# Peptides against a protein of PDB entry 2YKT: the designs that were tried, part 27

Target 1, 231 residues: chain A of PDB entry 2YKT
Amino acid sequence: SRSEEMHRLTENVYKTIMEQFNPSLRNFIAMGKNYEKALAGVTYAAKGYFDALVKMGELASESQGSKELGDVLFQMAEVHRQIQNQLEEMLKSFHNELLTQLEQKVELDSRYLSAALKKYQTEQRSKGDALDKCQAELKKLRKKSQGSKNPQKYSDKELQYIDAISNKQGELENYVSDGYKTALTEERRRFCFLVEKQCAVAKNSAAYHSKGKELLAQKLPLWQQACADPS

## One batch from the design tools (peptide)

Design b1_p16_1_s1 (made by RFdiffusion4, then SolubleMPNN; from b1_p16_1, 8 letters changed)
Fold by OpenDDE base, seed 3:
Structure b1_p16_1_s1 (fold): chain B 231 residues (1-231), chain A 16 residues (1-16)
Amino acid sequence: as target 1 above (231 residues)
Amino acid sequence: SMDKELEELEKQLNSI
């Protein structure tokens, strides 16, 4: 029936969120934590490299013929430090505003969806059972009427059951239809939340890349000419 | 009780 098909579709939406979306979101969070760890590793490795560059700058500053190149090497290391500070701020936001919030949300959502599906199933079954009961009572009444010498005695009661069946059928169909719309809305809300959080990450990433580009663009011409200029 | 649980969970989810 149309109501049975719509009921199946509704249950499938909830099952898809619970069995596909939420596990995939947990994996996404895990991959995010791995990415954060890798970026922290890059930060540490970069610090070692630029600390070594500073040491080369110190040696240049101690030389008679390369003193000004020492300042260039120090500036290169300082620009890197500023870029790295911007990356650290981005990573804090990535952790606190994306990963932590998603982790909290996915755990609560498992409980919510289980309860929501159970509520829907219970109410759907209750309405279905009430409809089936009225249909069964109408069938019993019709059997009594066919065996009776006075079938008109049951006519008013038959009409009452027909009306009750029609009303209960309509109520069941509406409930299942609304249930399906609600389930689709719940699914969309979860994807929208993910998109919004990922937009915040993209914005922070863009700011990081812009700052790095600006700093390097400002200094690179100066560094490129340093070897051509006499001391 | 089930409705109250759903309402509380929804409130918590919306607070994140």
Scores: peptide ipSAE 0.255, ipTM 0.863, DockQ to the pose 0.939
Fold by OpenDDE base, seed 4:
Structure b1_p16_1_s1 (fold): chain B 231 residues (1-231), chain A 16 residues (1-16)
Amino acid sequence: as target 1 above (231 residues)
Amino acid sequence: SMDKELEELEKQLNSI
């Protein structure tokens, strides 16, 4: 029946979220944590490199013939520091606004979806059973009426069951239809949340990239000329 | 009840 088909579709949406989306989301979070760790490693290694560059700048500043190049080396390290600060802000956002929130949600969501599906199933079954019961009673009544010498005795009851069946059928169909819409909305909400959080990460990443580009574009021509200038 | 459980879980989810 239409209601049975839509019921199956509804259950399948919940199952898809529980069995495919949520596990995939857990994997996404795990991959995100790995990515974060790698980026943290890069930033740490970069710090060591540019700290060593500062040391070279100090030596230049102490030299008689290369003193001005010390300032250039310090500027290079400072620009790196500023770029690094932007990256750290991006990583902080990545952790706090995406990974942590997703991790918290995915844990709770398993419980929520299980309960939601169970509620839906219970109510759907209840309505279905009530309908089936009325249909069965009508069938029994019709059998009694057909075997009776006075069928008119059962006419009022027959009408009552027919009306009850019609009403219960409509209620079941509406309930299942609404259930399906709700399930689809739940699915969409989860994807939307992911998209929104990823947009926040993207915004912070853009800030990192723009800052780096701006700083380097401004300074690089000056640094390139430094060795051409007499000491 | 199932309703109370759902309400609580929904509240928790919406708080994140």
Scores: peptide ipSAE 0.259, ipTM 0.867, DockQ to the pose 0.911
Fold by OpenDDE base, seed 5:
Structure b1_p16_1_s1 (fold): chain B 231 residues (1-231), chain A 16 residues (1-16)
Amino acid sequence: as target 1 above (231 residues)
Amino acid sequence: SMDKELEELEKQLNSI
């Protein structure tokens, strides 16, 4: 029946969220933690490289003929420090605003969806059983009427069961239809939350990239000219 | 009740 098909579709939406979306989200969080760790590793390695560059700048500053190049090398290291600070801020936001929140949410969501599906199934079954009971009672009444010498005695009761069946059928169809819409809304809400959190990540990433670009664009022409103008 | 459990879980989920 239409109601049975819609019921199956509703259950499949909940199953898809629980069995595909939530496990995939847990994997996404794990991959995010790996990415964070790798970026922290890059940060550490970069610090070592630019600290070594500072040492080269110190040597230039101690030289008689290359003092101004010492300042250039120090500026290069300082710009790197500022870029790195922006990366650290981005990573902090990435951890606190995305990973931690998703981790907390996905754990609670498994329990929520299980309870929501169970509630839907219980109420759907209750309405279905009540409909089946009325249909069975109507069949029994019709059999009794056919065997009776006075079938008109059962006419009013037959009409009452027909009306009750029609009402219960409509209620079941509406409940299952609303259940399907609710399930689709629950699925969409989860994807929307992921999109919104990724927008925050994108904003923070854009700030990191823009700051780096601005700092380098300001200084790079000066650094490029430093060797052309012997002091 | 199942309804109270759902309400509590919804409240917790919405707080994140």
Scores: peptide ipSAE 0.258, ipTM 0.866, DockQ to the pose 0.908
Fold by OpenDDE base, seed 1:
Parts: C-alpha cells; structure tokens; sequence
Structure b1_p16_1_s1 (fold): chain B 231 residues (1-231), chain A 16 residues (1-16)
C-alpha cells in the first residue's frame, strides 16, 4: 500500500543516517585530526628552517661587506614567523569550531536517532494495528450478516466500521507522510551543520592566505633590490 | 517517557 511504502522510505532515511552518515562523519573527524597534526608538524619544521635562516643573517651582520643583507635575512624570517602565527590561529579555530563540535554532536546523535526512530515505529504500529482491528471486525460482521435471517440488524454497525476504517486509514497515511518529511528534514539539518562549519573553516583559511600574501607582497620588492646596491 | 528523553537529547544537540 501507499502507507506501507512511505513507512519503508521513512525507516530507510533513519537507517541511512545511522549506518552511513554518522560512521562517515566519524571518519571525517578522524581525518580532520590527522590533518591538524600534520599542519602542526609543518609549523614545527618551519620554526627550525627559519631559525637557521636567522643564523645566516647573524653571519651576514658580522661580515664587512654584507651587513645590510643581514637585516634582509632577519626580515624574511620575521615575516614567516608572522605567517606561522596566523596558521596557529587558524588551527585553533579548526580544532575548536569544527572538530570538537562535530565530535560532540555525532555521539549524541546516535542516541537521538535511535529514540526518534523507535518513537515513530511505535506510533506507526499502534495506528496500523488499530486499523487492522477495525478491518477484521468489519469482516466478521459481514460474515455474520450473510448468515442471518435479518441482515438489516447489522447495517448501522457496518456503516460505523466503514467510517472508522476510512478515518483511521487517513490518519495513518498523514502520520507516515509527516514522518517521512520529518526524517528528510533531520537528514538535511545534519548536512547543513557540516556545510556551515566547513564555511567557517574556509573563512579562517582565506584570512590566513590573505595575511601571508599581504606580508610577502609588501616586503618582497625590497628584498629583491638588496643585492643591486652594495654598501 | 520516550518523549522526554527525545526532548532532552534534542536540547543537548541544539546547544552545540
């Protein structure tokens, strides 16, 4: 029936969230933690590289013919230090605004979805069983009427069961239809939350890249000219 | 009741 088909679709939405979306989201969080760790590793490795660049700047400053190049090398290291500080700020936001919030939600969501599905199933079954009971009683009444010497005795009761069946059928169909819309809304809400959090990450990433571009664009022309005019 | 449990879980989810 239409109601049975819609019921199966509703259960399948909840099943897809529980068995496909939530496990995939847990994996996404795990991959995010790995990415965070790798970026933290980049920050650490960059510190070593630019500390070594500062050492080269110190040697230039101690030279007789290259003192001004020492200042250039120090500026290069300082700009990259500022870029790395911006990366650390981005990583903090990535951790606190994306990973932690998703991790908290995915654990609670397993319990929520189980309870929501159970509530829907219980109410759907209750309405279905009440409908089946009325249909069974009408069938019994009709059999009794056919064997009776006075079928007219049962006519009013037959009409009452027909009306009750019609009303219960309509109620069940509406409940299952609303249940399906609710399930689809629950699924959409979860994807929307992921999209919104990823947009925040993208905004923070854009700020990091913009700051790096700005700092390098400001200084690079000066650094490129440093070797053309020896003091 | 199942309804109260759902309401509490929903409240917790919406707080994140």
Amino acid sequence: as target 1 above (231 residues)
Amino acid sequence: SMDKELEELEKQLNSI
Scores: peptide ipSAE 0.256, ipTM 0.866, DockQ to the pose 0.918

Design b1_p16_1_s2 (made by RFdiffusion4, then SolubleMPNN; from b1_p16_1, 5 letters changed)
Fold by OpenDDE base, seed 5:
Structure b1_p16_1_s2 (fold): chain B 231 residues (1-231), chain A 16 residues (1-16)
Amino acid sequence: as target 1 above (231 residues)
Amino acid sequence: SMDEELAELQAQLDSI
């Protein structure tokens, strides 16, 4: 029936969220943690490299003929430090505003979806059983009427059961229809949340890239000229 | 009740 088909569709939406979306989201979180760790590793390695560059700048500053190049090397290291600080801020936001929130949400969502599906199934079954009962009673009434010398005695009751069946059928169809719309809305909400959180990541990433570009664009021409000026 | 449980879980989800 139409109601049975729509019921199956509704259950399938919940099952898809529980069995496909949520496990995939857990994997996404795990991959995010791996990415964060790798970027933290880059930051640490970069610090060592630019600390070594500072040491080269110190040596230049102690020389008679290359003192000004010491300042250039220090500026290079400082610009790097500022870029890395921006990256660390991005990573902090990535952890706190994306990964942690998603992890908390996906755990709670499993419980929510289980309860929501159970509620829907219980109510759907209750309405279905009530309909089946009315249909069975109508069938029993019709059998009694066929065996009676006065079938008109049962006519009013037959009409009452027909009306009750019609009403219960309509209620079941409406309930299942609303259930399907609700399930689709729940699915969409989860994807929207992911998109919104990823937009925040994109904004933070843009800020990191913008700051780096700005700092390097300002200083790079000066550094490129440093060796051309005879001391 | 089932409704109370759902409401509580939804509230927790919305707080995140």
Scores: peptide ipSAE 0.313, ipTM 0.889, DockQ to the pose 0.900
Fold by OpenDDE base, seed 4:
Structure b1_p16_1_s2 (fold): chain B 231 residues (1-231), chain A 16 residues (1-16)
Amino acid sequence: as target 1 above (231 residues)
Amino acid sequence: SMDEELAELQAQLDSI
């Protein structure tokens, strides 16, 4: 029936969230943690590299013929330090505003969805059982009427059961329809939350990239000219 | 009740 098909669709939405979306989200969080760790590792490794560059700058500053190049090398290391500081700020936001929040939500959401599906199933079954009962009673009444010498005695009761069945059928269909809309809304809400959080990450990432681009664009032409114009 | 449980869980989810 239409109601049975819509019921199956409703259950499938909840099952898709519980069995596909939430496990995938847990994996997404895990991959995010790996990405964060790797970027933290980059920051650490970069510090060692640019500290070594500073040492080269010190040697240049002590030389007679390359003293001005020492300042260039120091500037290169300093610009990198500023870029890395911006990366660290981005990573803090990535951790606190995305990963932590998603991790907390996904655990609670499993419990919520289980309870929500159970509620829907219980009420749907209750309405279905009530409908089936009325249909069964009508069938019994019709059998009694057919075997009776006075079928007209049962006419009013038959009409009452027909009306009750119609009302209960309509109620069941409406409930299942609303349940389906609710389930789709629940699914959409979760995707929207993910999109919104990723937008925040994208904004923070854009700020990091913009700052790096700005700093390098300002200094790189000066550094490129340093060897051509010895002091 | 089941409704109370759902409401509580929803409130917790919304607080994050």
Scores: peptide ipSAE 0.315, ipTM 0.890, DockQ to the pose 0.935
Fold by OpenDDE base, seed 1:
Structure b1_p16_1_s2 (fold): chain B 231 residues (1-231), chain A 16 residues (1-16)
Amino acid sequence: as target 1 above (231 residues)
Amino acid sequence: SMDEELAELQAQLDSI
């Protein structure tokens, strides 16, 4: 029936969220934690590299003919420090505003969806059973009427059951239809939350890249000229 | 009740 098909569709939406979306989201969170760890590793390794660059700048400053190049090397290391500070801010936001929130939600959501599906199934079954009961009673009444010498005795009761079946069928169809719309809304909400949180990450990433570009664009012409102008 | 449990879980999800 139409109601049975719509019921199956509704259950399939909940099952898809529970069995496909939520496990995939847990994997996404795990991959995000790995990515965060790798970026932290880059920051640490970069510190060692630019500390070594500072040491080269110290040697230039101690030289007789290359003192001004010492300042250039120190500036290069300082610009890098500022870029890395911006990266650390981005990573903090990535952890606190994306990963932690998604991890908390996915855990609670498993419990919520299980309860929501169970509620829907219980109410759907209750309405279905009430309809089946009325249909069975009408069938029994019709059998009695066909075997009776006075069929008119059962006519009013037959009309009452027909009306009750029609009303219960309509109520079941409406309930299942509303259940399907609700399930689709629940699915959409989860995808929208992911998109919104990823937009925040993208905004922070854009700020990091912009800051780095601005700092390097300001200093790079000066550094490129340093070797052409012997002091 | 099942309705109260759902409402509580939804409130917790919305607070995040």
Scores: peptide ipSAE 0.311, ipTM 0.888, DockQ to the pose 0.913
Fold by OpenDDE base, seed 3:
Structure b1_p16_1_s2 (fold): chain B 231 residues (1-231), chain A 16 residues (1-16)
Amino acid sequence: as target 1 above (231 residues)
Amino acid sequence: SMDEELAELQAQLDSI
């Protein structure tokens, strides 16, 4: 029946969230943590490289003929430090605003979805059983009427059962239809939350890239001229 | 009740 098909669709939405979306989200969080760790590793390795560059700048500053190149090397290291600070801010936001929140939600969501599905199934079954009971009673009444010497005695009661069956059928169909819309809304809400949090990450990433571009664009012409200027 | 449990879980989810 239409109601049975819609019921199966509703259950399948909840199952898809629980068995596909949430496990995939857990994996997404894990991959995010790995990405964060790798970027932290880049930060650490870069610090060592630019600390070594500072040492080269110190040697230039101690020289008689390359003193100004020492300042250039120090500026290169300082610009890197500023870019790295912006990266650390981005990573902090990535951790606190995306990963932590998703991790908390995905755990609670398993409990929520289980309870929501159970509530829907219980109420759907209750309405279905009530409908089946009315249909069974109408069938019994019709059998009794066919065996009776006075069938007209049962006509009013038959009309009452027909009306009750129609009302219960409509109620069941509406409930299952609303259940399906609710399930789809629940699915959409989860994707929307992910998109919104990823937008925040994208904004922070854009700020990191913009700051790096700005700092390097400002200083690079100066650094490129440093070797052409006579001391 | 089932309704109370759902409401509580939803409130917790919304607080994150």
Scores: peptide ipSAE 0.311, ipTM 0.888, DockQ to the pose 0.939

Design b1_p16_1_s3 (made by RFdiffusion4, then SolubleMPNN; from b1_p16_1, 6 letters changed)
Fold by OpenDDE base, seed 5:
Structure b1_p16_1_s3 (fold): chain B 231 residues (1-231), chain A 16 residues (1-16)
Amino acid sequence: as target 1 above (231 residues)
Amino acid sequence: SMDEELEKLQQQLDSI
């Protein structure tokens, strides 16, 4: 029936969230933690490289003929420090605003969805059973009427069961239809939350990239000219 | 009740 098909679709939405979306989200969080760790590793390795560059700048500053190049090398290291500070801010936001919140939500969501599906199934079954009971009682009444010498005695009661069946059928169809819309809304809400959190990550990433671009664009022409103008 | 449990869980989810 239409109601049975819609019921199956509703259950499948909940099952898809619980069995596909939530496990995939847990994997996404795990991959995010790996990405954070890798970026922290890059940060550490970069610090060592630019600290070594500072040492080269110190040697240039101590030289008689390359003092101005020492300042250039120090500026290169300082720009790196500022870029790195922006990366650390981005990573902090990535951890606190995305990973932690998703981790907390995905754990609670499994419990919520299980309870929501159970509620839907219980109420759907209750309405279905009540409909089936009325249909069975109507069938029994019709059999009794066919065997009676006075079938008109049962006419009013037959009409009452027909009306009750029609009403219960409509209520079941509406409940299942609303259940399906609710399930789709629950699925969409979860994707929307992910999109919103990823937008925050994108904003922070854009700030990191823009700051780096601005700092380098300001200084790079000066650094490129430093060797052309012997002091 | 089942409804109270759902409401509590939803409130917890919305607080994150």
Scores: peptide ipSAE 0.296, ipTM 0.881, DockQ to the pose 0.941
Fold by OpenDDE base, seed 1:
Structure b1_p16_1_s3 (fold): chain B 231 residues (1-231), chain A 16 residues (1-16)
Amino acid sequence: as target 1 above (231 residues)
Amino acid sequence: SMDEELEKLQQQLDSI
């Protein structure tokens, strides 16, 4: 029936969230933690590289003919230090605003979805069983009427069961239809939350890249000219 | 009740 088909669709939405979306989201969080760790590793490795660049700047400053190049090398290291500080700020936001919030939600969501599905199933079954009971009683009444010497005795009761069946059928169909819309809304809400949090990450990433571009664009022309005019 | 449990869980989810 239409009601049975819509019921199966509703259960399948909840099942898809529980068995496909939530496990995939847990994997996404795990991959995010790996990415965070790798970026932290980049920050650490960059520190070693630019500390070594500072050492080269110290040697230039101690030279007789290359003193001004020492200042250039120090500026290069300082700009990259500022870029790395911006990366660390981005990583903090990535951890606190995306990973932690998703991890908290996915754990609670398993419990919520189980309870929501159970509520829907219980109420759907209750309405279905009440309908089936009325249909069964009408069938019994009709059999009794056919065997009776006075079928007219049962006519009013037959009409009452027909009306009750019609009303219960309509109520069940509406409940299942609303249940399906609710389930789809629950699914959409979860995807929307992921999109919104990823947008925040994208904004923070854009700020990091913009800051790096700005700092390098400001200084690079000066550094490129440093070797053309020996003091 | 099942309704109270769902409401509580929903409130917790919305607070994140």
Scores: peptide ipSAE 0.290, ipTM 0.879, DockQ to the pose 0.944
Fold by OpenDDE base, seed 3:
Structure b1_p16_1_s3 (fold): chain B 231 residues (1-231), chain A 16 residues (1-16)
Amino acid sequence: as target 1 above (231 residues)
Amino acid sequence: SMDEELEKLQQQLDSI
């Protein structure tokens, strides 16, 4: 029936969120934590490299013929430090505003969806059982009427059951239809939340890349001329 | 009740 098909579709939406979306979101969070760890590793490795560059700058500053190149090397290291500080700020935001919030949300959502599906199933079954009962009572009444010498005695009661069946059928169909719309809305809300959080990450990433580009663009021409200028 | 539980969970989800 149309109501049975719509019921199946509704249950499938909830099952898809619970069995596909939420596990995939947990994996996404895990991959995010791995990415954060790798970026922290890059930060540490970069610090070692630029600390070594500073040491080369110190040696240049101690030389008689390369003193000005020492300042250039120090500036290169300082610009990198500023870029790295911006990356650390981005990583804090990535952790606190994306990963932590998603982790809290996915755990609560499993409980919510289980309860929501159970509520829907219970109410759908209750309405279905009430309809089946009315249909069964109408069948019993018709059997009594066919065996009776006075079938008109049952006509008013038959009409009452027909009306009750029609009303209950309509109520069941409406409930299942609304249930399907609600389930689709719940699915969309979850994807929208993910998109919004990922937009915040993208914005922070863009700011990081812009700041790095600006700092390097400002200093690079100066550094490129340093070897051409006689001391 | 089941409705109260759902409402509480929804409020918690919305607070994140």
Scores: peptide ipSAE 0.290, ipTM 0.878, DockQ to the pose 0.899
Fold by OpenDDE base, seed 4:
Structure b1_p16_1_s3 (fold): chain B 231 residues (1-231), chain A 16 residues (1-16)
Amino acid sequence: as target 1 above (231 residues)
Amino acid sequence: SMDEELEKLQQQLDSI
């Protein structure tokens, strides 16, 4: 029946979220944590490199013939520091605004979806059973009426059951239809949340990239000229 | 009740 088909579709939406989306989201979070760790590693390694560059700048500053190049080396390290600060802000956002929130949600969501599906199934079954009961009673009544010498005795009851069946059928169909819409909305909400959080990460990443580009574009021409100037 | 549980869980989810 239409109601049975839509019921199956509704259950399949919940199952898809529980069995495919949520596990995939857990994997996404795990991959995100790995990515964060790698970026933190890059950050640490870069710090060591540019700290060593500062040391070279100190040596230049102590020299008689290369003193001005010390300032250039310090500027290079400082620009890197500023770029690194932007990266750290991006990573902080990545952790706090995406990974942590997703991790918290995915755990709660498993329980929520299980309960939501169970509620839907219970109510759907209840309505279905009530319909089936009325249909069965009507069938029994019709059998009694057909075997009776006075069928008119059962006419009013037959009409009552017909009306009840019609009403219950409509209620079941509406309930299942609404259930399906609700399930699809629940699915969409989860994807939307992911998209929104990823947009926040993207915004912060853009800030990192723009800052780096701006700083380097401003300073690089000056640094390139430094060795051409007589000491 | 199932309704109360769902409401509680929904509130928790919405708080994140």
Scores: peptide ipSAE 0.297, ipTM 0.881, DockQ to the pose 0.911

